# Designs tried in a protein design run: peptides against a protein of PDB entry 7MKK. Part 25

Target 1, 71 residues: chain A of PDB entry 7MKK
Amino acid sequence: SMKEKVKAKLVEIRKFVPFIRRVRIDFQDTLSKVQGHRLDALVNLLDREDVSMSSLNKIEVIIDKLRTRFN

## One batch from the design tools (peptide; aimed at target 1 L39 D50 K58)

Design b2_p24_3_s1 (made by RFdiffusion4, then SolubleMPNN; from b2_p24_3, 10 letters changed)
Fold by OpenDDE base, seed 5:
Structure b2_p24_3_s1 (fold): chain B 71 residues (1-71), chain A 24 residues (1-24)
Amino acid sequence: as target 1 above (71 residues)
Amino acid sequence: SVLSKEELELLDEVFREEEERKKK
């Protein structure tokens, strides 16, 4: 079901939360206030259980781009 | 930059869509 697919995707995306937190802290002085706030909000969103598949797919794109630049 | 303009816009889209969905 779509519900199960969403849960599976969320589990996979959550594996990158520590990475997102690391980027947020390592580049704290480089990040604008807006950028920092958006990363914090992203982490907070991923703590929720009711995230849509559409959002998770977009988040995956962002994480992939970040991983390419910061690994 | 850590997040490009396009990536920030994509994040904003995520947050906007999630907020609108939660309001329904």
Scores: peptide ipSAE 0.760, ipTM 0.931, DockQ to the pose 0.806
OpenDDE base, seeds 1, 2, 3, 4: peptide ipSAE 0.760, 0.760, 0.760, 0.759; ipTM 0.931, 0.931, 0.931, 0.930

Design b2_p24_3_s2 (made by RFdiffusion4, then SolubleMPNN; from b2_p24_3 with D5K M8L E16K E18Q R21K E23K)
Fold by OpenDDE base, seed 4:
Structure b2_p24_3_s2 (fold): chain B 71 residues (1-71), chain A 24 residues (1-24)
Amino acid sequence: as target 1 above (71 residues)
Amino acid sequence: DVLDKETLDLLDEVFKEQEEKEKE
């Protein structure tokens, strides 16, 4: 079911939460207040269970972009 | 910059989608 697929995708995306937190901390002095807040909000969102597949797919792209720019 | 415009736009879309979902 779509619900099961969402749960599976969420589990995979959550593996990158420590990475997102690391980006937030390592670049705290470089990030604007808005940018920092967006990353904090992203981490908080991933603690929830009611995230859509559409959002999870976009978050995957965001993580890939962060991985490209980080380090 | 760490978060370019494209990345920020994607983040905004995510948050908008989740906000709309919560309103339903």
Scores: peptide ipSAE 0.725, ipTM 0.920, DockQ to the pose 0.832
OpenDDE base, seeds 1, 2, 3, 5: peptide ipSAE 0.724, 0.724, 0.725, 0.724; ipTM 0.920, 0.920, 0.920, 0.920

Design b2_p24_3_s3 (made by RFdiffusion4, then SolubleMPNN; from b2_p24_3, 9 letters changed)
Fold by OpenDDE base, seed 4:
Structure b2_p24_3_s3 (fold): chain B 71 residues (1-71), chain A 24 residues (1-24)
Amino acid sequence: as target 1 above (71 residues)
Amino acid sequence: DVLSEEELKLLDEVFEEEKKRKEK
């Protein structure tokens, strides 16, 4: 089901929450307030279980881009 | 920049999408 697919995708994406947190902290002094708030909001969103597959797919793209830059 | 304008825009789309879905 789509619900199960969402749960599985969310589990995979959550593996990168520590990475996102590290980016947020490591670049805290260079991040704009907007950028910092967006990263914080992203982490907070990933704590939820009611996230759409559409959103998760977009989040995956963002994480992939961040990983490319920051390992 | 840590996040490009494209990435910020994509995040905003995510947040707006989830906001609309949650308020429904």
Scores: peptide ipSAE 0.751, ipTM 0.926, DockQ to the pose 0.808
OpenDDE base, seeds 1, 2, 3, 5: peptide ipSAE 0.751, 0.750, 0.751, 0.751; ipTM 0.926, 0.925, 0.925, 0.925

Design b2_p24_3_s4 (made by RFdiffusion4, then SolubleMPNN; from b2_p24_3, 7 letters changed)
Fold by OpenDDE base, seed 3:
Structure b2_p24_3_s4 (fold): chain B 71 residues (1-71), chain A 24 residues (1-24)
Amino acid sequence: as target 1 above (71 residues)
Amino acid sequence: SVLDKETLDLLDEVFEEQKKKEEE
């Protein structure tokens, strides 16, 4: 079901929350206040259970982009 | 830059989508 797919995707995406937090902190001085806030908001969003599949797919792309740049 | 324009745009889309979902 779509519900199960969303839950499974959310579980997988949540595995990267520590990574997102790490990026937020490691690049705190490089990120603008707005960019930092967006990363914080992303982490907060991933604590929720009502995230859409569309959003989760986009978040996966975001994480992939971050992973590519994160050293 | 850690967050380029494309990444920022995707983030904004995510937040807007979730906002709309909560309003439905």
Scores: peptide ipSAE 0.727, ipTM 0.919, DockQ to the pose 0.817
OpenDDE base, seeds 1, 2, 4, 5: peptide ipSAE 0.726, 0.726, 0.726, 0.726; ipTM 0.918, 0.918, 0.919, 0.919

Design b2_p24_4 (made by RFdiffusion4)
Pose (drawn by RFdiffusion4):
Structure b2_p24_4 (pose): chain A 71 residues (1-71), chain P 24 residues (1-24)
Amino acid sequence: as target 1 above (71 residues)
Amino acid sequence: EEEEEDEELNEELDELFEEQEEYD
C-alpha cells in the first residue's frame, strides 16, 4: 500500500516549496552558503518523484523546523 | 544556541540527502 502513500505526502508536502524558496531568498543575508545550498537541493528534490518515504518524513520535520526558526 | 541550531539543521539535511542517495 505504500506505493501510493508516497504520492499523497509529496502532494501535501509540495505546498511548502514556495515557503522554502522564500526562506532562502529573504534570509540569504542571515544564513550560510551551505545552508543556502542544502535548501536549494531540498527544493530540487521535492521536484522529483523517486522520493523515498523515509526521506519525506525527514523532510516534514525539516520543514517544521523552519516554520519555527523563521516565520 | 543559534550555532547549535545551524549544526542540527545541517546534519539533518545531510542525513536526508544520504538516505535519498542510498534509496536511489

Design b2_p24_4_s1 (made by RFdiffusion4, then SolubleMPNN; from b2_p24_4, 9 letters changed)
Fold by OpenDDE base, seed 5:
Structure b2_p24_4_s1 (fold): chain B 71 residues (1-71), chain A 24 residues (1-24)
Amino acid sequence: as target 1 above (71 residues)
Amino acid sequence: SDEEFEKELIEELDELFEEQEKDL
């Protein structure tokens, strides 16, 4: 079901929360205030259960870009 | 470039939160 797919995707994406937090802290001096705030909000969003597959797919793209830039 | 990356990141994050708000 779509519900199960969303849950599975959310579990996979949540594995990158420590990475996102690390990027936020390690590059705090490089990131703008807006970028820092958005990354904090991204982490908070991933604590929710009401995240759509569309949003999760967008988050995956964002994480891929972060990984490319910050290892 | 770093500047290009920063702009793209903000844009994608903004799109994400706009989409999330619409989905709720």
Scores: peptide ipSAE 0.303, ipTM 0.769, DockQ to the pose 0.855
OpenDDE base, seeds 1, 2, 3, 4: peptide ipSAE 0.293, 0.300, 0.302, 0.300; ipTM 0.762, 0.768, 0.767, 0.766; seed 2 fails the geometry check

Design b2_p24_4_s2 (made by RFdiffusion4, then SolubleMPNN; from b2_p24_4, 9 letters changed)
Fold by OpenDDE base, seed 3:
Structure b2_p24_4_s2 (fold): chain B 71 residues (1-71), chain A 24 residues (1-24)
Amino acid sequence: as target 1 above (71 residues)
Amino acid sequence: EDEEEEKELLEELDELFEEEKKSL
């Protein structure tokens, strides 16, 4: 079901939360206030249980961009 | 946050990284 797919995708994406937090901290001095805030908001968003598949797909793209830029 | 706020956040994050890419 779509609900099961959403749960599976959420579990997959949540594996990157430590990475996002690490980027936020390691680059805190070089990130703008808005960039830092957006990363914090991204982590907070992933703590939610009501994130849609559409949003999760967008977040996956964002994480790929983060990985490209921050390794 | 509502669905619209979530959408806005994701769009802003996407735009942020596109802007960074073109600035390199």
Scores: peptide ipSAE 0.157, ipTM 0.672, DockQ to the pose 0.099
OpenDDE base, seeds 1, 2, 4, 5: peptide ipSAE 0.141, 0.156, 0.152, 0.154; ipTM 0.660, 0.671, 0.671, 0.669

Design b2_p24_4_s3 (made by RFdiffusion4, then SolubleMPNN; from b2_p24_4, 11 letters changed)
Fold by OpenDDE base, seed 1:
Structure b2_p24_4_s3 (fold): chain B 71 residues (1-71), chain A 24 residues (1-24)
Amino acid sequence: as target 1 above (71 residues)
Amino acid sequence: SDKEEEEELIKLLDELFEEEEKDR
């Protein structure tokens, strides 16, 4: 079902939360306050259970951009 | 709404490293 697919996608995306947290901390001096705040908000968003598949797919692209820039 | 806030955050994150154009 679509519900099961969303849950599976959320589990996969959450595997990157430690990476996002590390980027936020390791590059705190390089990131602007706004950038840091937005990364914090991303982590908080991924703690929710009601994120849509559309949003999760977009978040996956954002994480790929982070990975390209920060390892 | 929560959904609107989520969509706004995603837009901001998608542009996270885009340089702001200086207004002349």
Scores: peptide ipSAE 0.582, ipTM 0.867, DockQ to the pose 0.097
OpenDDE base, seeds 2, 3, 4, 5: peptide ipSAE 0.581, 0.582, 0.580, 0.581; ipTM 0.866, 0.867, 0.866, 0.866

Design b2_p24_4_s4 (made by RFdiffusion4, then SolubleMPNN; from b2_p24_4, 13 letters changed)
Fold by OpenDDE base, seed 1:
Structure b2_p24_4_s4 (fold): chain B 71 residues (1-71), chain A 24 residues (1-24)
Amino acid sequence: as target 1 above (71 residues)
Amino acid sequence: SDLEEEKELLELLDDLFSEQKKDE
């Protein structure tokens, strides 16, 4: 079901929350305040359970871009 | 809603990637 697919995707994406938090901290002096706030918002969004599959797919792309740039 | 606000902020994350922006 779509519900189960969303749950599975959310579990997989949440594995990157520690990475996102680490980027936020390790590059705090390099990132602008706005960029830092946006990363915080990303983490907050991933704490929710009502995120759509469409949103999760977008988040996955963003995380891939973060990985390319910061590790 | 709080969720929509966070989604709007999420869309702005593309600004973090000045060299990797998606074309419309």
Scores: peptide ipSAE 0.131, ipTM 0.626, DockQ to the pose 0.084
OpenDDE base, seeds 2, 3, 4, 5: peptide ipSAE 0.129, 0.127, 0.122, 0.128; ipTM 0.615, 0.618, 0.614, 0.613; seed 3 fails the geometry check

Design b2_p24_5 (made by RFdiffusion4)
Pose (drawn by RFdiffusion4):
Structure b2_p24_5 (pose): chain A 71 residues (1-71), chain P 24 residues (1-24)
Amino acid sequence: as target 1 above (71 residues)
Amino acid sequence: SSEEESDEIADEVLEAVDELDEEL
């Protein structure tokens, strides 16, 4: 059943791509280069669909961790 | 695999976010 279990999460979890993009831009002045890069690669990855469930769970937490370190 | 590459990217982003938390 997991096959689809992914698609669903990716759909919900892609609503934060603009949020992330905003975090990257507004705070390019606050964060390191390697934080800028990893944040971009995060966007680039959320744009694909060969995305593991094990990584989406890691992405939900990475996001909960930015909804509260910023914002 | 593509799923392993996505896991590696996620780990690298998590490390960068933990470093940002320490800096804050």

Design b2_p24_5_s1 (made by RFdiffusion4, then SolubleMPNN; from b2_p24_5, 10 letters changed)
Fold by OpenDDE base, seed 2:
Structure b2_p24_5_s1 (fold): chain B 71 residues (1-71), chain A 24 residues (1-24)
Amino acid sequence: as target 1 above (71 residues)
Amino acid sequence: SKEEESDRIAEEAEKAIEELEKEL
């Protein structure tokens, strides 16, 4: 079911939460305050269980961009 | 309420997603 697919995607994306947190902290001097807040907002969302597939897919793209820009 | 918190978190996250997509 779509619900099961969302749950599976959420589990996969959550694996990158530590990475997002590290980017936010390790590059705090490079990131603007608002950018840091935006990363926090992503993490806060991923702590929830009612996340849409659309959001998860977009977050995955963001993670890929972060991985490219930030080691 | 938990629902209100969820709604706020979702709203802020969606805004964050949109802006980060533009900036990155």
Scores: peptide ipSAE 0.666, ipTM 0.913, DockQ to the pose 0.234
OpenDDE base, seeds 1, 3, 4, 5: peptide ipSAE 0.665, 0.664, 0.665, 0.665; ipTM 0.913, 0.913, 0.913, 0.912

Design b2_p24_5_s2 (made by RFdiffusion4, then SolubleMPNN; from b2_p24_5, 8 letters changed)
Fold by OpenDDE base, seed 2:
Structure b2_p24_5_s2 (fold): chain B 71 residues (1-71), chain A 24 residues (1-24)
Amino acid sequence: as target 1 above (71 residues)
Amino acid sequence: SAEEESDKIADEAQKAIDELEKEL
């Protein structure tokens, strides 16, 4: 079911939460306050159960971009 | 709804990354 697919994808995406947190910290001085807040909100979002597949797909792309850009 | 809120947060996060890519 779509519900199970969302749950499975959420589990996979959550594996990158520590990475996102690290990016947030490492680039804190480069990020604007708004950008920092948005990344914090993203991390908080991933603690939720009610996340759409569309959102998870967007987040996956974001993580891929971050992994490409940041060590 | 909670899902609509999550969509908004994801969109805002995308904007943050797009802007960051321009700055770096």
Scores: peptide ipSAE 0.330, ipTM 0.812, DockQ to the pose 0.891
OpenDDE base, seeds 1, 3, 4, 5: peptide ipSAE 0.325, 0.326, 0.328, 0.329; ipTM 0.810, 0.809, 0.811, 0.812

Design b2_p24_5_s3 (made by RFdiffusion4, then SolubleMPNN; from b2_p24_5, 8 letters changed)
Fold by OpenDDE base, seed 1:
Structure b2_p24_5_s3 (fold): chain B 71 residues (1-71), chain A 24 residues (1-24)
Amino acid sequence: as target 1 above (71 residues)
Amino acid sequence: SAEEESDEIAEEALKAIEELEKEL
């Protein structure tokens, strides 16, 4: 079901929360204040269970961009 | 309330997704 797919994707994306937190800290001096705040908000969003598949897919794109730029 | 704060975070995060996709 779509519900099961969303749950599986959420579990997958949550594996990158430590990475996002690390980027937030390690590059705090190079990130703008608003970018830092946005990353914090993203991490907090991933604590929720009502995140849509569309949002999760967009977050995955963001993670890929972060990996390219900061990893 | 904690629920209201959680909803605010969700709204900010959803907006943040759109902006981060453009900026990164």
Scores: peptide ipSAE 0.376, ipTM 0.782, DockQ to the pose 0.187
OpenDDE base, seeds 2, 3, 4, 5: peptide ipSAE 0.364, 0.320, 0.365, 0.344; ipTM 0.777, 0.757, 0.777, 0.767

Design b2_p24_5_s4 (made by RFdiffusion4, then SolubleMPNN; from b2_p24_5, 9 letters changed)
Fold by OpenDDE base, seed 5:
Structure b2_p24_5_s4 (fold): chain B 71 residues (1-71), chain A 24 residues (1-24)
Amino acid sequence: as target 1 above (71 residues)
Amino acid sequence: SKEEESDRIAEEAERAVKELEEQL
């Protein structure tokens, strides 16, 4: 079911929370305050269970972009 | 709604990353 797919995707995305936090800190001086806040909000969002598949798909793209640009 | 909030947060994060990519 879609519900099961959402849950599975959320579990996989949550594996990258430490990575996102690391990016947030490592590039804090490069990020604007609003950018930093948005990344913090993203991390907090991933603690929720009511995230849509659409949002999760966007987040996956975000993570992929971060992984590509940041080491 | 909570879902709308989640969508908004995801979209804003996407914008933040796009802006960051432009800075890199």
Scores: peptide ipSAE 0.479, ipTM 0.864, DockQ to the pose 0.885
OpenDDE base, seeds 1, 2, 3, 4: peptide ipSAE 0.474, 0.474, 0.474, 0.475; ipTM 0.862, 0.863, 0.862, 0.861; seed 4 fails the geometry check

Design b2_p24_6 (made by RFdiffusion4)
Pose (drawn by RFdiffusion4):
Structure b2_p24_6 (pose): chain A 71 residues (1-71), chain P 24 residues (1-24)
Amino acid sequence: as target 1 above (71 residues)
Amino acid sequence: SDVLDEETMDLLDEVFDEEDELDE
C-alpha cells in the first residue's frame, strides 16, 4: 500500500516549497553557504518523484525545524 | 553564520545520501 502512500505525502509536503524558497532568499544574509546549498537541493529533491518515504519523513521534520527557527 | 543546528544539517545530509543511493 505504500506505493501511493508516498504520492500523498509529497503532494502535501510540496506546499512548503514556496515557504523554503522564501526562507532561503530572505535570510541568505543570515545563513551559511552550505545552508543555502542544502536548502536548494531540498527544493530540487521535492521536485522529483523517486522520493523515498524514509526521506519524506526526514523532510517533514526538517520543515517543522524551519517553521520554528524562522517564521 | 550557521543558523541551523547540527541535527537539521545531519538530517539534510541523510536525505541527500539516501536519494543518491536510490539513484545509483

Design b2_p24_6_s1 (made by RFdiffusion4, then SolubleMPNN; from b2_p24_6, 11 letters changed)
Fold by OpenDDE base, seed 1:
Structure b2_p24_6_s1 (fold): chain B 71 residues (1-71), chain A 24 residues (1-24)
Amino acid sequence: as target 1 above (71 residues)
Amino acid sequence: MEALDKETIELLDEVFKEEEEEKK
């Protein structure tokens, strides 16, 4: 079902929460306040269970971009 | 120099907008 797909996607994306937190801290001095806040908000969003598949797909792309830039 | 690229910022803003619209 779509609900099961969302749950599975959310589980996979949540594996990268520690990475996002690490990027936020390691690059705190180079990130603007706005960009730092966006990363904090992203982590907070991933604590929710009602995130849409559309949003989760975009978040996956965001994580890939972060990984490419920050290893 | 901003650490996040423009496309990443735009995607983040789209996500946050979509999730706020679902709360309405």
Scores: peptide ipSAE 0.698, ipTM 0.895, DockQ to the pose 0.841
OpenDDE base, seeds 2, 3, 4, 5: peptide ipSAE 0.698, 0.698, 0.698, 0.697; ipTM 0.895, 0.896, 0.895, 0.895

Design b2_p24_6_s2 (made by RFdiffusion4, then SolubleMPNN; from b2_p24_6, 11 letters changed)
Fold by OpenDDE base, seed 4:
Structure b2_p24_6_s2 (fold): chain B 71 residues (1-71), chain A 24 residues (1-24)
Amino acid sequence: as target 1 above (71 residues)
Amino acid sequence: MDALSKETLELLDEVFKEEEEEKK
């Protein structure tokens, strides 16, 4: 079901929360205040269970872009 | 140079906008 797919996707994305937190801290001086706040908000969003599949797909792209730039 | 690309920042903003609209 769609609900099961969303939950599975969320579980996979949450594996990258430590990475997002690390990017936020390691590059704090390079990130603008706005960019830093966006990353903080992303981590907070991933604590929720009602994130849409559309948003989760975009978040996956964001994580891939972060991995490409910072690794 | 900003650490996040323009596209990454735009995608973040889209996510937050989408989730905020869903929350309403």
Scores: peptide ipSAE 0.695, ipTM 0.897, DockQ to the pose 0.799
OpenDDE base, seeds 1, 2, 3, 5: peptide ipSAE 0.695, 0.694, 0.694, 0.695; ipTM 0.897, 0.897, 0.897, 0.897

Design b2_p24_6_s3 (made by RFdiffusion4, then SolubleMPNN; from b2_p24_6, 9 letters changed)
Fold by OpenDDE base, seed 3:
Structure b2_p24_6_s3 (fold): chain B 71 residues (1-71), chain A 24 residues (1-24)
Amino acid sequence: as target 1 above (71 residues)
Amino acid sequence: MDVLDKETLELLDEVFKEEEERKK
């Protein structure tokens, strides 16, 4: 079901939360206030159970972009 | 260095906007 797919995707995306947190901290002084806030908000969003597949798909792209930019 | 480029920021904005609208 779509619900099961969402849960599976959320589990996979959550594996990158430590990475997102690391980017947030490592570049804290470089990030603008809005950029830092958005990363914080992203982590907070991923702590929720009710995230849509649409959002998760976009978040996956965001993570891919971050991973491409940061080792 | 731009940690979040324009495209990434736009995607984040879409995520937050869509989630806010969905949760209303």
Scores: peptide ipSAE 0.756, ipTM 0.930, DockQ to the pose 0.748
OpenDDE base, seeds 1, 2, 4, 5: peptide ipSAE 0.754, 0.755, 0.755, 0.755; ipTM 0.929, 0.929, 0.929, 0.929

Design b2_p24_6_s4 (made by RFdiffusion4, then SolubleMPNN; from b2_p24_6, 11 letters changed)
Fold by OpenDDE base, seed 3:
Order: C-alpha cells, then sequence, then structure tokens
Structure b2_p24_6_s4 (fold): chain B 71 residues (1-71), chain A 24 residues (1-24)
C-alpha cells in the first residue's frame, strides 16, 4: 500500500537525520539564519509521520545534494 | 562555499509548502 511505502521511505530518510544535524552544526557560521532555519525545520519535519511521498522524494534529492557537498 | 545551493533551498521551500497544504 501507499501507506506502507511512505513508512518505508520515511524510515530510510530518517537514517540521514544525524547527517543533517551534523551539517547544520558544522556550517552554523557559514549558513545564513534562513538556511539554518530550513535545515532545522527539515529535521523537525522528519519526526512526523504525515510526510507525503512527494515531499519524501524531494527530501531524498536534498540529502543527496548535501552529501555531495559535505564529506 | 554555501552548503545549500539555490536549487536546494528552493526544494526545501517546496517541501514545506507541500506539507503546509497537506495540513490544510
Amino acid sequence: as target 1 above (71 residues)
Amino acid sequence: MDVLSKETLQLLDEVFEEQKKEEE
């Protein structure tokens, strides 16, 4: 079901929450207040269960972009 | 170097807007 697919994807995406937090902290001085807030909001969003598949797909792309720029 | 590109920031904004609409 779509519900199960969303749950499965959310579980996989959540594995990167520590990474997102790390980026947020390590680049705190480089990030603008807006950018920092966006990352904080992203982490908070991933604590929720009602994230759409569309959003999760975009979040995956975001994480991939972050991973490319952050070693 | 900015950690977030313009495109990445735009994608983030889209995510938050989508979730905002879902909550409505």
Scores: peptide ipSAE 0.714, ipTM 0.910, DockQ to the pose 0.687
OpenDDE base, seeds 1, 2, 4, 5: peptide ipSAE 0.713, 0.711, 0.713, 0.714; ipTM 0.909, 0.908, 0.908, 0.909

Design b2_p24_7 (made by RFdiffusion4)
Pose (drawn by RFdiffusion4):
Structure b2_p24_7 (pose): chain A 71 residues (1-71), chain P 24 residues (1-24)
Amino acid sequence: as target 1 above (71 residues)
Amino acid sequence: EEEEEEEEWEEQDEFLDELEEDLE
């Protein structure tokens, strides 16, 4: 049943791509280069679909962790 | 093909662990 379980989470989770993109731009002045890079690769990855469930769970937390370090 | 997919998933997990550490 997991097969799909992914698609669903990716759909909900892709609603934060604009939010991350905003974080990366507004605070390019606040964060390191390696934070800028990993935030981009995060966007690039959320744009694919060969995405593991184990990586989406890591992405939900990483987002919860930016919804509160910024914003 | 299944081994290649697993390797890609491991690389994605490793990268996301590095991103979580950088954000903490």

Design b2_p24_7_s1 (made by RFdiffusion4, then SolubleMPNN; from b2_p24_7, 11 letters changed)
Fold by OpenDDE base, seed 4:
Structure b2_p24_7_s1 (fold): chain B 71 residues (1-71), chain A 24 residues (1-24)
Amino acid sequence: as target 1 above (71 residues)
Amino acid sequence: EEEEKKKKEEEEEKFLDELLEELD
């Protein structure tokens, strides 16, 4: 079902939460305050169980951009 | 309740779009 697909995608994306937290802290001086706050909000969003597939797909792209810049 | 959920999803999409733009 679509619900099962969303849950599976969320589990995969959550594997990057520790990475996002590390980027937020380790590169705090490089990131703008706004970017830092958005990364915090991103982590908080991923703590929810009702994230849409559309959002998860965008988050995947965000993670890819972060990985390109920071690891 | 369904309208409130949809509005929250739209706000999340906007937030994510803004973050994507800043990371360009």
Scores: peptide ipSAE 0.613, ipTM 0.867, DockQ to the pose 0.870
OpenDDE base, seeds 1, 2, 3, 5: peptide ipSAE 0.607, 0.610, 0.609, 0.612; ipTM 0.863, 0.864, 0.865, 0.867

Design b2_p24_7_s2 (made by RFdiffusion4, then SolubleMPNN; from b2_p24_7, 10 letters changed)
Fold by OpenDDE base, seed 5:
Structure b2_p24_7_s2 (fold): chain B 71 residues (1-71), chain A 24 residues (1-24)
Amino acid sequence: as target 1 above (71 residues)
Amino acid sequence: SEEEKKKKEEEEDEFLDELLEELD
């Protein structure tokens, strides 16, 4: 079901939470304040269980961009 | 509620879209 797919995707995306947290901390001085705040918000968003597939797909792209810039 | 769910989704979309733009 779509619900099961969302849950599976969320589990996979959550694997990157430690990475996002590391980017937020390790590059705090190079990130803008707004970017830092948004990364915090992103981590908080991934703590929720009511995240849509659309949002999860966007988050995946965000993570890819972060990986490109910050390893 | 469905209204609250929709509001959260809209807020997420806006937030995520802004973050995507910043990371371009």
Scores: peptide ipSAE 0.570, ipTM 0.840, DockQ to the pose 0.798
OpenDDE base, seeds 1, 2, 3, 4: peptide ipSAE 0.568, 0.570, 0.566, 0.569; ipTM 0.839, 0.839, 0.837, 0.840

Design b2_p24_7_s3 (made by RFdiffusion4, then SolubleMPNN; from b2_p24_7, 12 letters changed)
Fold by OpenDDE base, seed 5:
Structure b2_p24_7_s3 (fold): chain B 71 residues (1-71), chain A 24 residues (1-24)
Amino acid sequence: as target 1 above (71 residues)
Amino acid sequence: KEEEKKKKEEEEEKFLDELLEELD
């Protein structure tokens, strides 16, 4: 079901929360204040259980971009 | 509460879209 897919996707995306936190800290001087705040918001978003598949797909792309730029 | 939920979802999509654009 879609609900099961969303839950599975959320579990996989949450594996990158430590990475996002590290990017936020390690590159704090390089990131703009707005970028830093958005990364904080992203981490907070992933603490929720009701994240949509649309949002999770966007977050996956964001993580890929962060990985390309920051490791 | 449903209205508050909708607002949070809209704000969520907004900052995700802005972050995607900024990281291009």
Scores: peptide ipSAE 0.609, ipTM 0.862, DockQ to the pose 0.619
OpenDDE base, seeds 1, 2, 3, 4: peptide ipSAE 0.607, 0.609, 0.609, 0.612; ipTM 0.859, 0.861, 0.861, 0.864; seed 4 fails the geometry check

Design b2_p24_7_s4 (made by RFdiffusion4, then SolubleMPNN; from b2_p24_7, 13 letters changed)
Fold by OpenDDE base, seed 5:
Structure b2_p24_7_s4 (fold): chain B 71 residues (1-71), chain A 24 residues (1-24)
Amino acid sequence: as target 1 above (71 residues)
Amino acid sequence: DKKKKEEEERRQEKFLDELLEELD
């Protein structure tokens, strides 16, 4: 079901929460103020259980971009 | 509240879109 797919994807994406937190802290001086705040908001969003598949797909792309730039 | 949920989803998408754009 779609609900089960969303849950599974959320579980997978949450594996990157520690990475996002580290990027936010380790690169605080190079990130813009708004980017830092957005990363904080992203982490908070992933703590929720009501994230849509559309949002999860976008978050996946964001994580890929972060991984490319910050390893 | 369905309306509240939909509004939150729209705000989330906007936030994510802006973040995507800034990370280009």
Scores: peptide ipSAE 0.649, ipTM 0.891, DockQ to the pose 0.829
OpenDDE base, seeds 1, 2, 3, 4: peptide ipSAE 0.646, 0.648, 0.649, 0.648; ipTM 0.889, 0.892, 0.891, 0.892

Design b2_p24_8 (made by RFdiffusion4)
Pose (drawn by RFdiffusion4):
Structure b2_p24_8 (pose): chain A 71 residues (1-71), chain P 24 residues (1-24)
Amino acid sequence: as target 1 above (71 residues)
Amino acid sequence: SLEELWEEQDEFLDELSEEVDKIP
């Protein structure tokens, strides 16, 4: 059943791509280069679909961690 | 090949989590 389980989470979880993109731009002045890079690669990855469930869960937490370290 | 890609994605996201935890 997991096959799909992914698609669903990726759909909900892609609603934050604009939020991350904003965080990267508004605070390019606050964060390191390696934080800028990893935030971009995060966007690039959420744009694919060969995305592991184990990674989406890591990503939900990484997003909860930015909804509160910024915003 | 897909499993290796998923491991690389997990390693990258662990590194990203560490960098995000460094942000106050």

